# Peptides against a protein of PDB entry 4U39, part 203

Target 1, 302 residues: chain A of PDB entry 4U39
Amino acid sequence: SIKVIGVGGGGNNAVNRMIENEVQGVEYIAVNTDAQALNLSKAEVKMQIGAKLTRGLGAGANPEVGKKAAEESKEQIEEALKGADMVFVTAGMGGGTGTGAAPVIAQIAKDLGALTVGVVTRPFTFEGRKRQLQAAGGISAMKEAVDTLIVIPNDRILEIVDKNTPMLEAFREADNVLRQGVQGISDLIATPGLINLDFADVKTIMSNKGSALMGIGIATGENRAAEAAKKAISSPLLEAAIDGAQGVLMNITGGTNLSLYEVQEAADIVASASDQDVNMIFGSVINENLKDEIVVTVIATG

## One batch from the design tools (peptide; made by RFdiffusion4, then SolubleMPNN)

Design b2_p30_3_s4 (from b2_p30_3, 15 letters changed)
Fold by OpenDDE base, seed 1:
Structure b2_p30_3_s4 (fold): chain B 302 residues (1-302), chain A 30 residues (1-30)
Amino acid sequence: as target 1 above (302 residues)
Amino acid sequence: MKKYAPKDAKVYYYSDGSVVIVASGWELIE
C-alpha cells in the first residue's frame, strides 16, 4: 500500500489538493497539531499529534514543538503507517508542525520498512529569514529520515508563474507542485495487481538516494511532447541539471490523444539530457481531464 | 538530437491504459 501523509498546514493543503484531483491508489493521512486546521482536511484519516503538549492549539511556528508532538504520538503514527510499502511525507518547511514533525514521521515510516519519500517545500524568501532557517534545519533532518527527499524551492515557482500572480495563488501553486511530485511517482505504481513489481523497480531507484530534484514542463500544440520535456529538464525547479543523476523518474501525462510517438519523443529528450548509465523509469498516463495539454514530470535522484 | 534506446527494459501495461518502462541504462542509436 501507498500512504501519503500531509504534515502541518502546508502538507495538509497539498493533501487536500491531491484528494481534489482524485489521485488514485493511495491512502491519505492528515497530521497536525492544530485541531481546527485538521478538521478542514479532506483526508479519510485525521491524526492530531501532541494533544497533551499543544492542547490542539498548534505548534506556534516552533519546530521543536512539532518534533515533540510527533514523538508524543509515535505509537499512533506507527499504527497509521503499519503495512505501508511506500510512504510519502509532504510538508511545507519553515513552520512549526511540518518542520518538526515531518522528519519524525518519516523516520517512523522508514523504521517500519517502508520506502520513505519526502516531498517538501522551501519557503518563499518573502516569508522571512526565520522561516528559511527553520526550513534548512527541517530539510537537514528529513535527509536523514527518508530514502529520497524531493525539495521544491518555492522561490523557483515564482519563475514559472505570471509575475502578477497573487500571493495566495503562489501558495496554491506550491501545493500543486507537491501534488505533482507525489502523483508523478504514485501513478507509476498505482495498479493493485502489479504494484509489487513496479514498486521493486521504484525502490531500486529511490532507496537511500538522498536529495532529489523535480522538474515540470507543460505544453500544448503540435510539438507539445518535445516542448513539455524540454521545459521539464530545464525547469527552474531543478536547482541543478539532471546530468549526473543516478536515477530518473519521468511521468508523461496527456489526454486521450496522447500518442506513442509523443511519449517516445519526450522520453528521448529526457534520456539525452541524462547520463547513459542512469537508471530510468518513465511512464505514460492518460488523464481524460487533459485536452491538448501534456505534462512532463522529471524527478532526478542521487 | 541524439537518440537513445533503453537497455534491459521492462515494460508494464496497466489496466487503465498506462505504460511504464524501466531501463537500467541507455545506448546511442543515432
Scores: peptide ipSAE 0.031, ipTM 0.547, DockQ to the pose 0.826; fails the geometry check
Fold by OpenDDE base, seed 5:
Structure b2_p30_3_s4 (fold): chain B 302 residues (1-302), chain A 30 residues (1-30)
Amino acid sequence: as target 1 above (302 residues)
Amino acid sequence: MKKYAPKDAKVYYYSDGSVVIVASGWELIE
């Protein structure tokens, strides 16, 4: 089974966005220290952590409280993760619960033998220096606790949206990018209630790889596949070029008019931008809601 | 017109009408 755990406010917002977009083949778990915020989750499984420590009032933006809350609830977390083949841990770094609890939850998943993938955000610069410093500590702890860590630099989201984008809309876009990171992987391996045989290939690419980079490209028109692929490999979300990547996971999503030629063209562009001996796996998804749009998601490891 | 086939492909059908083709690559067949 594949489980997605949203940790804290940002992680739970991302999980809600995943559910609203009907991401298939995954079980959703919402984790928070704030009981009122947790009640707003759309996840089937809702877990309040640190009930004794926080009394359901949240972590007060303190990562140490988030860490202790997860430690208090370790046995409950273990039970919720039991039997998972793969675990996604998603959180917004820089806060209390997400920053402190996500590394603890990730370590629990890894200790249970699950392929553990972190998908987290760095805060926007406008959120202040304190959040940036807290996020750096949380990211460092996550890197040690996961097989692969995808870090989304929120400031780079501002390069792909209008410069006048309101703060609230920037956070919504961050939630959407978190969704795309999880979905880009889960769509490759998930079937309703099952993991396919290609999970072994995903495991080979993602096991003990440390940091990963994610790029997203969207395009329409005659050369939409090539344009989407080029945008993905040059995405501002990539803190570095993928030319050194030894493992690549690619998702190509289009409407009912998506052709095999377009899929091949996009795959060739991504492969050419990667290491010569790259191990690539990719999925092609047909979604009627996209009409003439193509979305390419690239996750590069190694 | 060139035709391609997926390598080591699996096809999944979802209840929402979406189709997922998982492959390791594509090969030219015509």
Scores: peptide ipSAE 0.029, ipTM 0.447, DockQ to the pose 0.209
Fold by OpenDDE base, seed 3:
Parts: structure tokens; C-alpha cells; sequence
Structure b2_p30_3_s4 (fold): chain B 302 residues (1-302), chain A 30 residues (1-30)
């Protein structure tokens, strides 16, 4: 089974966005120290952590409180994660609950033997130095607790959105990028009730790889596949070129008119931009909710 | 442009009409 755990406010917003977009083949768990915020989650499984420590009032933007809250609820987290083959831990780093609890939850997943993938955001620069410093500490702890850590630099989202984009919309875009990171991987392996044979390939690419980079490209029109792939490999979200990556995961999502030729064309572009000895896995998804758009997600590991 | 073919391609059909194609890699064919 595949489980997605949203930790704290940012993680839970991302999980809500995943549910709204009908990401299939995964179980959703919402984790928070704030009981009121947790009640707004759309996840089937809702877990309040640190009930004794926080009394449901949240972590007060203190990562140490988030950490202790997860430690207090270790047994409940273990029970919720038991039997998972893969666990995604998603959080917005820089806050209290997400920053402190996500590494603890990730370590629990890893100790249970699940392939553990972190998908987290760095805060925007405008959120202040304190959040950046807290995020850095949380990211460092996550790196030790996961097999692969995808870090999304929120400041790079500002390069792909309009300059007049309201702050609230920038956060929504961050939630969407988190969604795309999880979905880009989960769609490769999720089958109804089963992990497919390709899970072994995913495990080979993602096990003990440390930090990963993600690129996203969206395009329409006659050359949409090629354009989307080019945008993905040149995405501002990629802090480095995909050349030299040891592993690449590629997802191509399109509407009912997505052709095998388009999938091949996009894959060829990504392969050509990668090392010849790179391990690559490719998936394509037909999503009826997409009309003329193609979305390419590239995750580079190692 | 080099053309690649998917290796070990698997196609999954879901009841909702969605289709997933998974390939373990790509092989140069031209």
C-alpha cells in the first residue's frame, strides 16, 4: 500500500489538494497538533499528535514542540503506517508542526521498512529569516529520515507565476507543486489495491538517494509533449541540471488524446538531457480532466 | 533526433477510463 501523510498546515493543504484532484491508489493521513485545523482536512484518516503536550492548540510555530508531539504519538503513527510499502511525507517546512513532526514521522516509516519519500517546501523569503532557519533544520533532519527528499524551493514558484499573483495564490501554487511531486511518483506505481512490478524499479531509483530535484512543465498545442518536457528539464524548480543524476523518474500526464508518440517524444527529450547511464522509469497517465494540456513531471535523484 | 522505444511497457486500464503506461526505460531504436 501507498500512504501519503500530510504533516501540519502546509502538508494538510497539499493532501486536501491531492484529494480534490482525485489522486488514486493512495491512502491519505492528515497529521496536526491543531485540532481545529485537523477537522478541516478531507483525509479519511485524521491524527491529532501531541494531545497532552499541546492540548490541541498547535505547536506555536516551534519545531521542538512539533517534534515532541510526534514523539508523544509514536505508537499511533506506527499503527497508522503499518503495512505500507511506500510512505510519502509532505510538509511545509519552517512552521512548528510540519518542521518538527515530519522528520519523526519519516523515521517511523523508514524503521517500518517502507520506501520513505519526503516532499517538502522551503518557505518563501518573505516569510522571514526565522522560518528559513527553522526550515533548514527540518530539511536536515528529513534528509536523515527518508530514502529520498524532494525539496521544493517556494521562491522558485514566484518565477513561474505572474508578478501580481496574490500571496494566497502563491501558497496554493506551492500546494499544487507538492501535489504534483507526490502524484508524479504515485501514478507510476499505484494500481488498484496493489503495488505493481514497477515498484522494484522505483525502489532502486529512490532508495537511499538523499536529496532529489523536481521539474514541472505544462504545455498545449501540436508540440505540447516536447514543449512540456523542455519546460520540465529547464524548470526553475530544478536548482541544478538533471545531467549527472543517478536516477530519473518521469511522468507524462495528458487527456484522452495523449498519444504514445507524444509520450515517446517527451521521454526522448528527458533522456537526451540526462546521463547515458542514468536509471530511468517512465509513466504516462490519461486524465480525462485534462483537455489539451500535457503535464510533464521529472524527478532527478542522486 | 534519436528515437527511443519503451522497455517492458505495461498498460493499466482502470474502471474510471484512466490509462497508465509504465516503462522501465527507453531503448534507442534509431
Amino acid sequence: as target 1 above (302 residues)
Amino acid sequence: MKKYAPKDAKVYYYSDGSVVIVASGWELIE
Scores: peptide ipSAE 0.019, ipTM 0.447, DockQ to the pose 0.363
Fold by OpenDDE base, seed 2:
Structure b2_p30_3_s4 (fold): chain B 302 residues (1-302), chain A 30 residues (1-30)
Amino acid sequence: as target 1 above (302 residues)
Amino acid sequence: MKKYAPKDAKVYYYSDGSVVIVASGWELIE
């Protein structure tokens, strides 16, 4: 089974976005120290952590409180994650609960033997230096607790949105990027009642790889596959070129009119930008909701 | 035109009509 666990406000916003987009084949868990915020989650499983410590009032933007809250609720977290083959831990880093609890939850997942993938954001620079420093500490802790950590630099999202984009929409875009990071992987491995036969290959690419980078490209029109692939490999979300990656996971998602030629064209572009000795997995997903759009997601590990 | 086939291709069909093709790479067949 695949479990997605959203930790704190940012993580739970991302989980809500995943549920709203009907990401299938995964179980959703919402974790928070704030009981009121947790009630707004759409997840089937809702877990309040640190009830004794925080009395449901949240972590007060203190990562140490978030950490202790997860430690207090360790047994409940273990029970919720039990039997998972893969666990996605998603959080917005820089806050109290997400920053402190996400590494603890990730470690619990890893100790249970699940392939543990972190998908987290760095705060925007405008959220202040304190959040950036807290996020850096949380990311460092996450790196030690997961098999692969995808870090999304929110400031780079500002490069792909209009300068007049309201702040609230910028946060929604961050939630969408988190969604795309999880969905780009989960769609490739989630099958009804079974793990995909390629889970072993995914595990090989993602196990103990540390930090990962993600690029996303979206395009329409006659050259949509090539354009989407080029956008993905040149994405502002990629802080480095993919040619140094030890592993690459590529998802090519399109509508019912997605052709094998388009898949091949996109795959060839990404492969050509990668090292020849890279372990690469290509996935193609048909989603009827995309109509004429192609979405290419590239995850570079190692 | 060069023709390619996916290596070790697996196809999954979901109840919602979604289709996933997973391949380890591509090989030239013509």
Scores: peptide ipSAE 0.027, ipTM 0.449, DockQ to the pose 0.294

Design b2_p30_4_s1 (from b2_p30_4, 8 letters changed)
Fold by OpenDDE base, seed 1:
Structure b2_p30_4_s1 (fold): chain B 302 residues (1-302), chain A 30 residues (1-30)
Amino acid sequence: as target 1 above (302 residues)
Amino acid sequence: AEPITLNLKNGKVLKGQKFADGSILAISRP
């Protein structure tokens, strides 16, 4: 089974966005120290951590409280993650619960033998230096606790949205990028009839790879596949070029009119931007909610 | 599902399946 665990406010917002977008083939778990915030989760499984420590009042933006809350609730986390083949741990770094608890939860998942993937955000610069420093510590701890860590630099989201985008919409876009990171991988594994083979290959590409890069491209029109692929490999979300990557996961999502030619064209562009010896998993997904849009997601590892 | 092979311009070959909904999953082997 594939489990997605949202940790703290940002992680739970991302999980809510995944549920709203009908991400299939995954089980959702919401984890928080704040009981009131947890009640707003759409996840089937809701877990309050650190009930004794926090009394459900949250972590007070302190990562050490988030850490201790997850440690207090270790047995409950183990039971919730039991039997997972893969665990996505999603969080907004820089807060109390997400920053502190996500590494502990990731380590629990890894110790249970699950392929453990972190999909986390760095805070926007406008959230202040304290959040950036807390996020850096949490990301460092996540890197040690996961097989693969995708870090989304929220400031780079400002390069892909309109300059007049309200702050609340910038946070929603961060939740959408977290969704795309999880969904781009989960759609490749959740495919009926191939799950065991695909999971073994995903495990080969993602196990003990450390940091991964993520690029997203969206386009419409006649050359939409090529444009989306070019945007993905040059995405502002990429902290570096993908040319040195040992592994690539590529997802192309389109409407019912997605052609084999468009799929081939996008794959050619991403492969040409990658190492010649790169291990690539490629999937195309039909989303009936997409009209003329194509979305290309590239995750580069190694 | 039906077998599919994607021959990329760089010489990489992806092998996989095409599903009834039109989705494709393909993997390059080393």
Scores: peptide ipSAE 0.257, ipTM 0.846, DockQ to the pose 0.845
Fold by OpenDDE base, seed 5:
Structure b2_p30_4_s1 (fold): chain B 302 residues (1-302), chain A 30 residues (1-30)
Amino acid sequence: as target 1 above (302 residues)
Amino acid sequence: AEPITLNLKNGKVLKGQKFADGSILAISRP
């Protein structure tokens, strides 16, 4: 089974966005220290952590409170994660609960033998230096606790949105990028009949790889597949080029008109931008809600 | 599902399955 755990406010917003976009084949768990915020989650499983420590009042933007809250609730987290083959831990880093609890939850998942993938955001520079410093500490702790860590630099989202984009929309886009990171991987695994993707092949690409790079490209029109692939490998979300990547996960999502030629063309572009000996998992997904749009997600490891 | 092979321009071969809905999963094996 695949479980997605949203940790704290940002993680819960991302999980809500995943549910709203009907991401299939995953179980959703919302984790928070704030009971009021947790009640707003759309997740089937809602877990209040640190009930004794925080009394449901949240972590007060303190990562140490988030950490201790997850430690207090360890047995409950273990039970919720039991039997998962894969666990996604999603959080907005820089806050109290997400920053402190996400590494603890990730470690619990890993200790249970699940393939543990972190998909987290760095705060925007405008959120202030304190959040950036807290995020850096949380990301460091996440790196030790996961098999693969995808870090989304929120400041790079400002390069892909209009300059006049309201701050609220920039946060919504961060939630959407978190969704795309989780969905881009989960769609490759959760699809019925894709069980012949030896979960071992995904494990080979993602186990103990540390930091991974994520690129997203969206395009429409006649050359949409090639354009989307080119945008993905040159995405502002990439902190580096993927040329040295030993492992690549590629998802192509399109409408019912997605052709095998388009799929192959996009795969050619991504493979050519990767290491010659790259281990590549490629999936194409049909989303009937996509008209002429193609979305390419690339996750590069190693 | 039907077996599918993607021959990339760089010489890499991806092997996988095409599903009834048109979805494809393919992997490169060393």
Scores: peptide ipSAE 0.252, ipTM 0.846, DockQ to the pose 0.842
Fold by OpenDDE base, seed 2:
Structure b2_p30_4_s1 (fold): chain B 302 residues (1-302), chain A 30 residues (1-30)
Amino acid sequence: as target 1 above (302 residues)
Amino acid sequence: AEPITLNLKNGKVLKGQKFADGSILAISRP
C-alpha cells in the first residue's frame, strides 16, 4: 500500500489538494498538533499528535514542540503507517509541526521498512529569516530520515507565476507543486496490474538516494510534448542540471489525444539530458480534464 | 495491457506496457 502523510498546516493543505484532484491508489493521513486545523482536513485518517504536550493548541511555530509531539504519539504513528510499502511524507518546512514532526514520522516509516519519500517546501523569502533557518534544520533532519527527499524551493515558484500573483495563490501553487511531486511518483506505482514489478524498480531507484531534483514543464500546441519536456529539464525548480542523475522518474500527463509519438519525443529529450547510463522509469497518464495541455514531471535521483 | 517497447534516439530501450486507457508504463533496464 501507498500512504501519503501530510504533516502540519502546509502538509495538510497539500493533502487536501491531492484529494481534491482525485489522486488515486493512495491512502491519505493528516497529522497535526492543532486540533482545529486537523478538523479541516479531507483525509480519511486524522491524527492529532502531542495531545498532552500541546492540548490541541498547535506547536507555536516551534519545531522542538513539533518533534516532541511526534515522539509522544510514536505508537499511534507506527500503527497508522503499519503495512505501508511506500510512505510519502509531505510538509511545509519552516513552521512548528511540519518542521519538527515530519522527520520523526519519516524515521518511523523507514524503521517499519517502507520506502520513505519526503516531499517538502522551503518557505518563501518573504516569510522571514526565522522560517528559513527553521526549514534548513528540518530539511537536514529529513535527509537523514528518508530514502529520497524532494525539496521544493518556493521562491522558484515565483519565477513560473505572474509577478502580480497574490500571496494566497503563490501558496496554492506551492501546494500544487507538492501534489505534482507525490502524484508524479504515485501514478507510476499505482497503475493497475503491474504494482509488484514496478515497485521493485522504483525502490531500486529511490532507496537511499538522498536529495532528488524535481522539474515540471507544461505546454500546449503542436510541439507540446517536446516543449513540456524541455521546460521540465530546464525548470526553475531544479537546483542543478540532471545530466549526472543515475535515476530518473518521468511522468507525462496528457488528455485522451496524447499520442505514443509525443510520449516518445518527451522521453527522448529527458533521456538525452540525463546520464548515459541512467535508469529511467517512464509513465504516461491520461487525464480527461487536460484538453491540449501536456504536463511533464521529472524527478532525478543520485 | 499490451507489451510496448520505446526505442529512444540515444539508443536506450524502454520496455513496459500500454494500458486500455492509453497510459504507458515503461522502464529502462541496464
Scores: peptide ipSAE 0.231, ipTM 0.835, DockQ to the pose 0.811
Fold by OpenDDE base, seed 3:
Structure b2_p30_4_s1 (fold): chain B 302 residues (1-302), chain A 30 residues (1-30)
Amino acid sequence: as target 1 above (302 residues)
Amino acid sequence: AEPITLNLKNGKVLKGQKFADGSILAISRP
């Protein structure tokens, strides 16, 4: 089974966005120290952590409170994660709960033998230096606790959106990018009939790989597949080029008109931008809600 | 599911399956 755990406010917003976009084949768990915020989650499983420590009032933007809250609730987290083959831990770094609890939850998942993938955001620079410093500590702790860590630099979202985009919309886009990171991987695994064979191959690409890079490209028109693939490998979300990546996960999502030629063309572009000996998992997904759009998601490891 | 082979321009070969819904899953093995 695949489990997605949203940790704290940002993680829970991302999980809500996943549910709203009908991401299939995954179980959703919302984790928070704030009981009121947790009640707004759309997740089937809702877990309040650190009830004794915080009294449901949240972590007060303190990562040490988030950490201790997860430690207090360790047994509940273990039971919720039991039997998972793969666990996604999603959080917005820089806050109290997400920053402190996400590494603890990730370590619990890893200790249970699940393939543990972190999908987290760095705070925007405008959230201030304190948030950036807290996020750096949380990301460092996540690197030790996961098999693969995808870090989304929120400041790079400002390169994709209009400069006049309201702050609230920039946060919604961060939640959407977190969704795309989880969905881009989960769609490759959740396909009926392939799960067992492909999960071993996913483990080979993602186990003990440390940091991964994520690129997203969207395009329409006659050359949409090639354009989407080019946008993905040159995505502002990439902290570096994917050249030399030894492992690549590629998802192509399109409408019912997605052709084998378009799929091959996109795969050619991504493979050519990677190491010659790249181990690539490629999946195409049909989404009837995508009319003429193609979405390419690339996750590069190694 | 039907077996599918994707021959990439760089000489890499992806092998996988095409499903009834048109979805494809293919891998390059080391």
Scores: peptide ipSAE 0.245, ipTM 0.840, DockQ to the pose 0.833

